# Designs tried in a protein design run: peptides against a protein of PDB entry 4CIC. Part 141

Target 1, 148 residues: chain A of PDB entry 4CIC
Amino acid sequence: KVSTKGHYGVQAMFDLAQHFGEGPVSLKSIAERQGLSEPYLEQLIAVLRKAGLVKSVRGAQGGYILAREPRDIKVGDIIRVLEGPIAPVESVSQDDPEHSLKFDFSVTKSVWEKVKKSIEEVLDSITLADMLKDAEEAQMAQGYMYYI
Target 2, 147 residues: chain B of PDB entry 4CIC
Amino acid sequence: KVSTKGHYGVQAMFDLAQHFGEGPVSLKSIAERQGLSEPYLEQLIAVLRKAGLVKSVRGAQGGYILAREPRDIKVGDIIRVLEGPIAPVESVSQDDPEHSLKFDFSVTKSVWEKVKKSIEEVLDSITLADMLKDAEEAQMAQGYMYY

## One batch from the design tools (peptide; made by RFdiffusion4, then SolubleMPNN)

Design b2_p22_7_s3 (from b2_p22_7, 12 letters changed)
Fold by OpenDDE base, seed 5:
Structure b2_p22_7_s3 (fold): chain B 148 residues (1-148), chain C 147 residues (1-147), chain A 22 residues (1-22)
Amino acid sequence: as target 1 above (148 residues)
Amino acid sequence: as target 2 above (147 residues)
Amino acid sequence: SIAEKVAEQEKALEEPESITLL
């Protein structure tokens, strides 16, 4: 599963993408819009800031902004920052050298590596700009259904 | 992450595939070969049997066999039986209808649905027969490195 | 350790098998 951290991290980054170019957004406003606790969001933003995906702006109109344009931030970049490398299966420690398990382990590992690669390819194919576009298209489609 | 159940379920099914046609395999022998607890394996096998992926054979040489040929069992079939539908994100309960959150939720959901579909396509593209073949190829490649 | 793997497997039986994929 995308951890709660990855899921809400993508939501918080998407909120910042929707406000990109409008200036700094307060954590309070993001938390309210995304249904997040402010303390939880502070932890997410601290990690994202340290990774250089988000910038902190100081002052009376202080808050957070995307450090890059929405097109230059992949969903995969957000997930890797928050969760680390995509690992489909926990690496069961290699600690038992004695059993014939080495061979079966290699084949099952290759299955999970194929899954990993597929997830990485999908998440690296989606930018925050693609998400913004999908949002606009969905809003337009809903608008047309209310006028018919 | 594939759950421990999905991971070890695929290992147990692969062990049964390696012994396909040799007759029934005891849970004890699978547990020993796969580094599984026998009680844990009993629970996995019970689910796999109920889903019709494994058969129980009774008698002095009793145990378990694949219910189908290795080519007719996808990794995706095993995962769906053990874990249910592949869900990339927990469905956070829809309990707050009032906030403008509906829109943002739809877009983020579409990302996870794309991930789900991609995982399903990969897992449905791999059979136990493909895993057996990959095993044989890996064994042959190791044999050639020693000469 | 084999004992740690057994304990982890037993714990995984008690925990609701939420398909953690990532």
Scores: peptide ipSAE 0.086, ipTM 0.791, DockQ to the pose 0.136; fails the geometry check
Fold by OpenDDE base, seed 2:
Structure b2_p22_7_s3 (fold): chain B 148 residues (1-148), chain C 147 residues (1-147), chain A 22 residues (1-22)
Amino acid sequence: as target 1 above (148 residues)
Amino acid sequence: as target 2 above (147 residues)
Amino acid sequence: SIAEKVAEQEKALEEPESITLL
């Protein structure tokens, strides 16, 4: 499961991508469109801003914009910023030094590393521009389904 | 993240795979080898048994065995049994019919469906037999690093 | 409800979000 932060962070970044080139978008408008609380979105945007994925614009028409073009932002970049490194399993804290059953969990670790790599490859293969294109294609397909 | 349940479930199933053909393994011995609490392992094994991945053997040398050969058990089978369907995002309950924001949710959903499919493909490509082989190869590689 | 989503979002802020990718 992508965390709620990762999920809503991608959703908020996608909203900013849909408005890319239209100027700054208010957090309120993103929150309303994406079904997010404004305080929750503010925390997400603060992290994304600190990571340089989003820019704050000040002024009467202030708000937020993508810091890069949608094609230059991978879904994987958003997830890594919000959640940190994609970890398929929590590292069980090695803090119990006593039981020297160093049975090298190497094999199970290898399975989870394969899963990690696969997730990273997928998320790094999808940009916000790809998501915009998929949205346009879905709109066109819905438009055609009303004509059949 | 694979849940702790999925993680330790795969670990326990792998322990049973390592002892496959040697007869029934006690939960105590699995728990000791895998660093699990016996009560926690009992819950995992109960689910795995109900799903037909593990068999209980009764008697003085009783315990648990794999219900199928290690090659016939995918990691994906274990995960699906313990966690249910691989859901990359909790389905935000669609229960709010009023906000017609249906459109934006479709594209984000597609991203998570791609992630889901990729995870399923990986987990369905790995059997307990593949894990056994990887363990043997790792032991051999460690053996060669000491020479 | 919107209130439940807000409560889930607030709870998700307090819980160290273990990235449960599975």
Scores: peptide ipSAE 0.069, ipTM 0.786, DockQ to the pose 0.118; fails the geometry check
Fold by OpenDDE base, seed 3:
Structure b2_p22_7_s3 (fold): chain B 148 residues (1-148), chain C 147 residues (1-147), chain A 22 residues (1-22)
Amino acid sequence: as target 1 above (148 residues)
Amino acid sequence: as target 2 above (147 residues)
Amino acid sequence: SIAEKVAEQEKALEEPESITLL
């Protein structure tokens, strides 16, 4: 499972993508639209800002913007920043010295490495621009369902 | 992350696959070989047995065996039994009535559904027989490094 | 509720559970 941090971090970044080019968005407005607490969002945004995914804009209409275009931000980039490297299994301490355990561990580890690679490939294949497009397509589909 | 239950469940099932055809394996011997506590392994095996992935054999040489051949048990089958459906994100309660929140939730949910599908495809592509073969290939590769 | 989501979010801040990739 992607952590709550990863999940809400993607939501917050997606909200900033929806407003990309409209100027800075306040944390309060993101929090309200995404169902996030403002203090929680402040911590997420601080990490995302430190990683260079978002920029703070100062002034009376201050807030946050994406630091790059939505097409230049992968979901995988957001997840790696918030959660670190994608790890499908917790590293159980390799401390058992027995040679059989090391071998069985290597085979089971290879299964989880295949899972890791698969997740990385998916998350690195999806940009915030792809999410915006999927959103537009879903809105169009909903709009058509109200006219039928 | 595959939970500790899923991880150790796959290890225990793989140990039973390595001994498939040799007869019943004691929980003690699995626990020793896999670095598991015997009480924890008993709980895992109870779930796996209830799901029909393992059988208990009674007698002086009693223990557990795989209920099916290693080729007929996917890693995905083991994970689904121990952890339930593969869920890449906890279902944040959809109870927010605001239409924007529902929409943004649907798009972010689609990302996690793509991740879920990818994990399922990987785990359903790997059998215990594939793991046994990978083990044999790794042993052969180690054996050739000693000559 | 929004309050439950806030409490879950606050808990997730205190317990930075690393990527539990089920």
Scores: peptide ipSAE 0.087, ipTM 0.784, DockQ to the pose 0.117; fails the geometry check
Fold by OpenDDE base, seed 1:
Structure b2_p22_7_s3 (fold): chain B 148 residues (1-148), chain C 147 residues (1-147), chain A 22 residues (1-22)
Amino acid sequence: as target 1 above (148 residues)
Amino acid sequence: as target 2 above (147 residues)
Amino acid sequence: SIAEKVAEQEKALEEPESITLL
């Protein structure tokens, strides 16, 4: 499972992508549209801002914008910023050196590495621009179904 | 992250695959080789047995065996039995129907469905027989580096 | 409840961001 943080981080970034070029979006408006609490969204945006994926604009019409074009932001970039490196298995080995599972079964590790690589490839193949296009196509398809 | 349950379940099933055709393996011997507690392994084996992936053999030389050949058990089968359906995101929506996030952004769901499908394809492409072969190849490669 | 979602969101901030892949 993608963490709740990764999931909502992608939603918040997608909301900013939908408003890209329209100027700064308030956290309140993102929170209302995405069903997020403002405090939760503030923490997500703080991480995304520190990573240079979003910019803060100050003033009465202040808020947040994407720091890059939607085509230059991969879903994998958002996930790596919020969740760190995609790790398929918890390294059981860090905190209990005595229960270092002596059988570092290289084979079971290789299964999880294949899973990791496959997820990275998928997430790095999807941009915020691809998500915008998919949203437009879905909205057009719904519009045509009401005219038949 | 694959849950600790899924990870250790695959390890226990792989241990049974390494002993396939040799007869029943005791939980104690699996636990010792895989670095698992016997009580934890008993819980995993109970689930795997109920799903028909392992069989219990009774008697003084009793224990567990694979219920199918290693080639007929996918890693995906083990994971689905232990963890349920592969779900790339916790469905925040299942338990609270009132706060169904009205914006079921179909697009964000489609991203996670693509991730799910990719994980399923990988895990369903790997059998316990493939893992046995990879172990043999790795052991041969290590043996040649010492000569 | 909105309160339960807020609490779940707050809890998800405190939980180490384990990409639970599954």
Scores: peptide ipSAE 0.091, ipTM 0.782, DockQ to the pose 0.136; fails the geometry check

Design b2_p22_7_s4 (from b2_p22_7, 12 letters changed)
Fold by OpenDDE base, seed 1:
Structure b2_p22_7_s4 (fold): chain B 148 residues (1-148), chain C 147 residues (1-147), chain A 22 residues (1-22)
Amino acid sequence: as target 1 above (148 residues)
Amino acid sequence: as target 2 above (147 residues)
Amino acid sequence: EIEKLVKEQESALEEPEYLTLL
């Protein structure tokens, strides 16, 4: 399951992709368009900025821009930055070495590793540019339904 | 994310698959082998039984068995029974309707639907029989390292 | 030890800790 943080992080990055080349976008305007609280968005953007996915522009017309072109940012890159490594099973084993899940059923782990790999492949196959294209296609399809 | 419930449910079902054809297995013996509490396992087994994935046998040698052959039980079937529909994103929308994700960006949904479909395809491609085979192959590989 | 494991598993039933797939 993608966390709420990953979900909203992808939305915020997609909003910045829609405005790519138009100049810096204010956090307020992103928050309003994406239905996010400004404080929550500030936390997301801080992480994304630290990871080099977004840049801050200073000044009266300041805000944020994508640090790379939309085609050079995968959804998987955003998720890995916000949530860390896609781990199928949080090993409960970090805190109590004695409660090692004793039967490390290599087989059960292998199931979750297959799921992980499949998720990674999907998320690494989708760029912000692909999402922009899908949005344009969806808007065109809506336009045609109003003219028929 | 697979819940702890889904994870342990798959482990318990796999234990029953390893004993398939040997007769009923006690919850105590499953709990001991899988590192589960007996009360936790009772709750998992109750759900799995209600869904028709396991059967209870009564008597002094009573316990549980798989209701179907290991080849006829997908990991996806176990997960859907324990967790419900595979949702890639927890819609925050159930508890607080005011924080409905108002901007239902069809595009963002489509990303998560692709992830969902991918998870479903993987989990529906793996049976308990496939897991038994993988366990046997792993045991053989360990045996060859000792020779 | 068993009591801790029981409590952790009971808590996981009430609030299913999602093993991070993502």
Scores: peptide ipSAE 0.062, ipTM 0.801, DockQ to the pose 0.106; fails the geometry check
Fold by OpenDDE base, seed 5:
Structure b2_p22_7_s4 (fold): chain B 148 residues (1-148), chain C 147 residues (1-147), chain A 22 residues (1-22)
Amino acid sequence: as target 1 above (148 residues)
Amino acid sequence: as target 2 above (147 residues)
Amino acid sequence: EIEKLVKEQESALEEPEYLTLL
């Protein structure tokens, strides 16, 4: 499961991508569009800003912008910032030092590592630019269904 | 996220695969080998049995066996039985009926569907027989590093 | 240690702690 934090973090970053080049966007406007509480969004944006994915712009029309172009931000980058390393299974083995000596060639660990790698490959294959393109293609497809 | 239930369910099923053809294995012996509580394992096995992945054998040497050969049980089958459908994100959209009317072409939903598909493909590509083979190969590799 | 593991597993049955995939 992607955490609610990862999910809403991707939504907030996608909203900033849709407004990329239009100038700074207020947290209030992002929150309203994405169905997020403003306080929750403030916490997400603070983490994303600290990681250098978002910039704060000061002034009367202050707000937030993407720190990089949408093509230079992977979904995997957003998730790693918000959730940390993609771990399919919390390694139960960190707490018991006595069992640590057997080469825990956990065949089960290998399964979860394969799942991890697969998720990383997918998330690293999708940029905010790819998401913008997918949104545009879908909007065009909806427009076509109303004309038939 | 694979739940702890999914993780330990795969471990318990793998233990049963290692003993496949040797007859029924007691829950106690599985619990001891896999670091599971016996009550926790009883609940896992009850679900797996109801789904037809495990059989109960009655008698003095009673216990559990795989209901199918290890090659005929995918990791994905075990996870689907224990956790249900692989959902990368809980669809927040089920609770708010008013937002349901906009064609929630959530570009974000498409991302999570791609992740889902990728997880399903991996888990459906791995059988208990593949896990047995990987275990054997690793045991051989460890034996070779000591000589 | 075993008692802790038992309690963690029992708790995980009531509230399945989803181990962080993502």
Scores: peptide ipSAE 0.048, ipTM 0.806, DockQ to the pose 0.108; fails the geometry check
Fold by OpenDDE base, seed 4:
Parts: structure tokens; sequence; C-alpha cells
Structure b2_p22_7_s4 (fold): chain B 148 residues (1-148), chain C 147 residues (1-147), chain A 22 residues (1-22)
């Protein structure tokens, strides 16, 4: 499961990638374009900033920029920052020691580890630059569909 | 994230696979071995039975068996039955057409579709028979470490 | 509608609703 936090975090990072090189983007403008509340986006951006994926710019045109080029930010990097390690199964809290017969049967664990690895490989294969390219290709395809 | 329901459903199906050919297994015995409550397991088994993955056997030694051989049951089949289609993103409900800023940016959707496909491919590549083999190999490896 | 979306998003931050991958 990608959380809503991961989903919206990728959207916010993609918005910043679309404006990369144009200078700082206001949280308000990102929120409006991505269908996010400003308070929700502030929390996402705070986490992403703390992880060094986003930089804050101060001044009258203050806002946020990507801390790295879009090609140097994987979707997997964003997800790991927002959700932590990609865990296929939530470790049900350790707190009830008696009924935590988490028979983590090594076999069932291995199935979920294979799923984890597969998700990680996919998310680490996609950069914000790849997403920008896919967006450009989609816009070009739409533009051609109106001229035919 | 696999839900606890998917996780425990795979465990229960794997327990039935380990006893495949030995006859019907009681829910009590599965629950004890898998660390599940009997009521929770009853709910899982009811869904799995309705989907045709499990059969109920009646009688004094009544219980449950796999409806198919372990090789004919994929982990993906179990997960789809318990959780529905693997959807990396819950489709935010279609109901409000006007102001649903479903900026389902086609690009973000495509990322999640790639993740979905990858998960489906993995889960459809693993059968209960593969899990049985992995368990046997793990038991053999543990046996060799103690000698 | 926006207020509902805000509440759903705020709730999702406190208790991250995990989008079903599996």
Amino acid sequence: as target 1 above (148 residues)
Amino acid sequence: as target 2 above (147 residues)
Amino acid sequence: EIEKLVKEQESALEEPEYLTLL
C-alpha cells in the first residue's frame, strides 16, 4: 500500500519538478495545482525538507525548490522519506507479547520480502525526470489528438 | 502493504497446503498453528470457501481442505480473493464529478500502475507448492545447522 | 467539499490510510 501521504508526496514533488529551474514555488500554488490543502502540504514539505529532498527559499518570492535535479530523485526516495522503509506487511505492534504468535513463518515472510523487493526495484527505477518525460509525451499525444 | 487479512489468509492457506492429502483439517488446529483466533480464521475461511479456494468436509473428522492442488493456487489468487484487485492507489470514489480535483495526473497514476503490475507478477509467480518447497528447504537448512 | 478533502487529508496524516497495494 502506498499511503495517501506517499501518493500526495509524489504529486507535490512532481509539481516541484515541473517548475525546476523557474525558481521557488509557493506552497499555495502547489496546493491549488495538486488538489492539496495548504496545511497538509506544509506537513509533507516539512518532512521532505528535513530529508533533504526539498529546499526552502527565503524572500518576497519565497517558496520551495527541489534540493536535487529531477533525475537525481527517485520515486523510491520520496516514498522512503514519507513512509519509511517499504514494508509489505505492517508489523502488527509488538506490544501484546502473549498473542503475538507472529509465527513469521519464514516462508510467508519470504513471500512479502519478494513483494517488497519488487516494489523497491520499480520505485527506484522511476525518477522525477522520467515522470516529467512521461508528462511531456502525454501532453504531446493530447495535442496531436486535437489536430487530427 | 499487505493487509493483516491478506497476510493471515496466506498463512491459513499455507497451513492447508502443508496438510494437503492428509484429509480435512480443523479450524482449531489451523488457528493454533498459525497464531489466529478461531473466529478470525472462520471469517477468512468463509471468504476463501466462497471463492472456491477451500472446501469444507462434513463429518466427525470435519474440517477444511484446499479445493485445488497447492501448485494450482497462486499467492495472487489468495490476495485477490481476500483484498480484491491489487490497487496501489485506492480510487478515490467517483461520486462527485464536478469538484473532484482528481488530478489523477496520468503520470502519477502510471507510476502506481507500474507498481501494481510488478506486485501482481510477483504474487502470480508464487504458488502454495513453491511455498511448501521453500519450507522444506528451510527445514533442511536448519537441520544441517544443528548437526 | 474542500473542507471534507482537508479533513480526509489531515486524518490520513495522523492515521495514514494505506492505499491497497496488496
Scores: peptide ipSAE 0.083, ipTM 0.814, DockQ to the pose 0.118; fails the geometry check
Fold by OpenDDE base, seed 2:
Structure b2_p22_7_s4 (fold): chain B 148 residues (1-148), chain C 147 residues (1-147), chain A 22 residues (1-22)
Amino acid sequence: as target 1 above (148 residues)
Amino acid sequence: as target 2 above (147 residues)
Amino acid sequence: EIEKLVKEQESALEEPEYLTLL
């Protein structure tokens, strides 16, 4: 389950991607467009800025911009910054070494590691540029449905 | 997120797979071998039984067995029974239909749907029989390191 | 240690903590 932080973080980064090259976007405008509370968005942007995915621009036309081009930001990069390492199962502490439990624990762990790897591969295969393209394609498709 | 229920449910089902064909296994013995509380395991087994993945056997040698062969039970089947549909993101209620949010919501939703599909494909590709095989291979590999 | 594990599992029954798959 992607946390609410991961979900809204991707949404906020996608909003910044849609405005990439148009200059700095205000937190207020992102919050309004993305249905986020401004205080919640401030927390997300603070983390994303510290990780170097977002830049703050100061001045009368100040706000936030992507620190990199949309093609150079993977969804996986955003999620790792907001949630940390993708972990399918929290590491149940390996504390008790004695019992026959070690074997069963290793196999179940392998299942979750396979799930982790699959999620990482998907999220690392999707850039903000891919999301922009998907949005454009969806907009064109909706435009065509209203003209028929 | 695999819930604690999903994790321990797969672990309990794997224990039943290791004993498949040996007869009914007591909840106590599963709990002891899997590091589960017996009350916790009772709740998991109740759900798994209701879904028809586990059978209860009554009698002096009573307990639980897999309802199907280990090859016929996917990890995905266990997870769907315990957690419901694999949802990568909790459905933020689509309540506010009015704002320009529809487009952004659809694309971000598509990302999570891709993640969902990938998780489903992985979990549906792994059976309890595959897990048994992986356990045997790991046991052999450890046995060869000690000699 | 077992008591802690039991309590963690009992708590997880009441509030199923979803272990973070993403």
Scores: peptide ipSAE 0.073, ipTM 0.806, DockQ to the pose 0.113; fails the geometry check

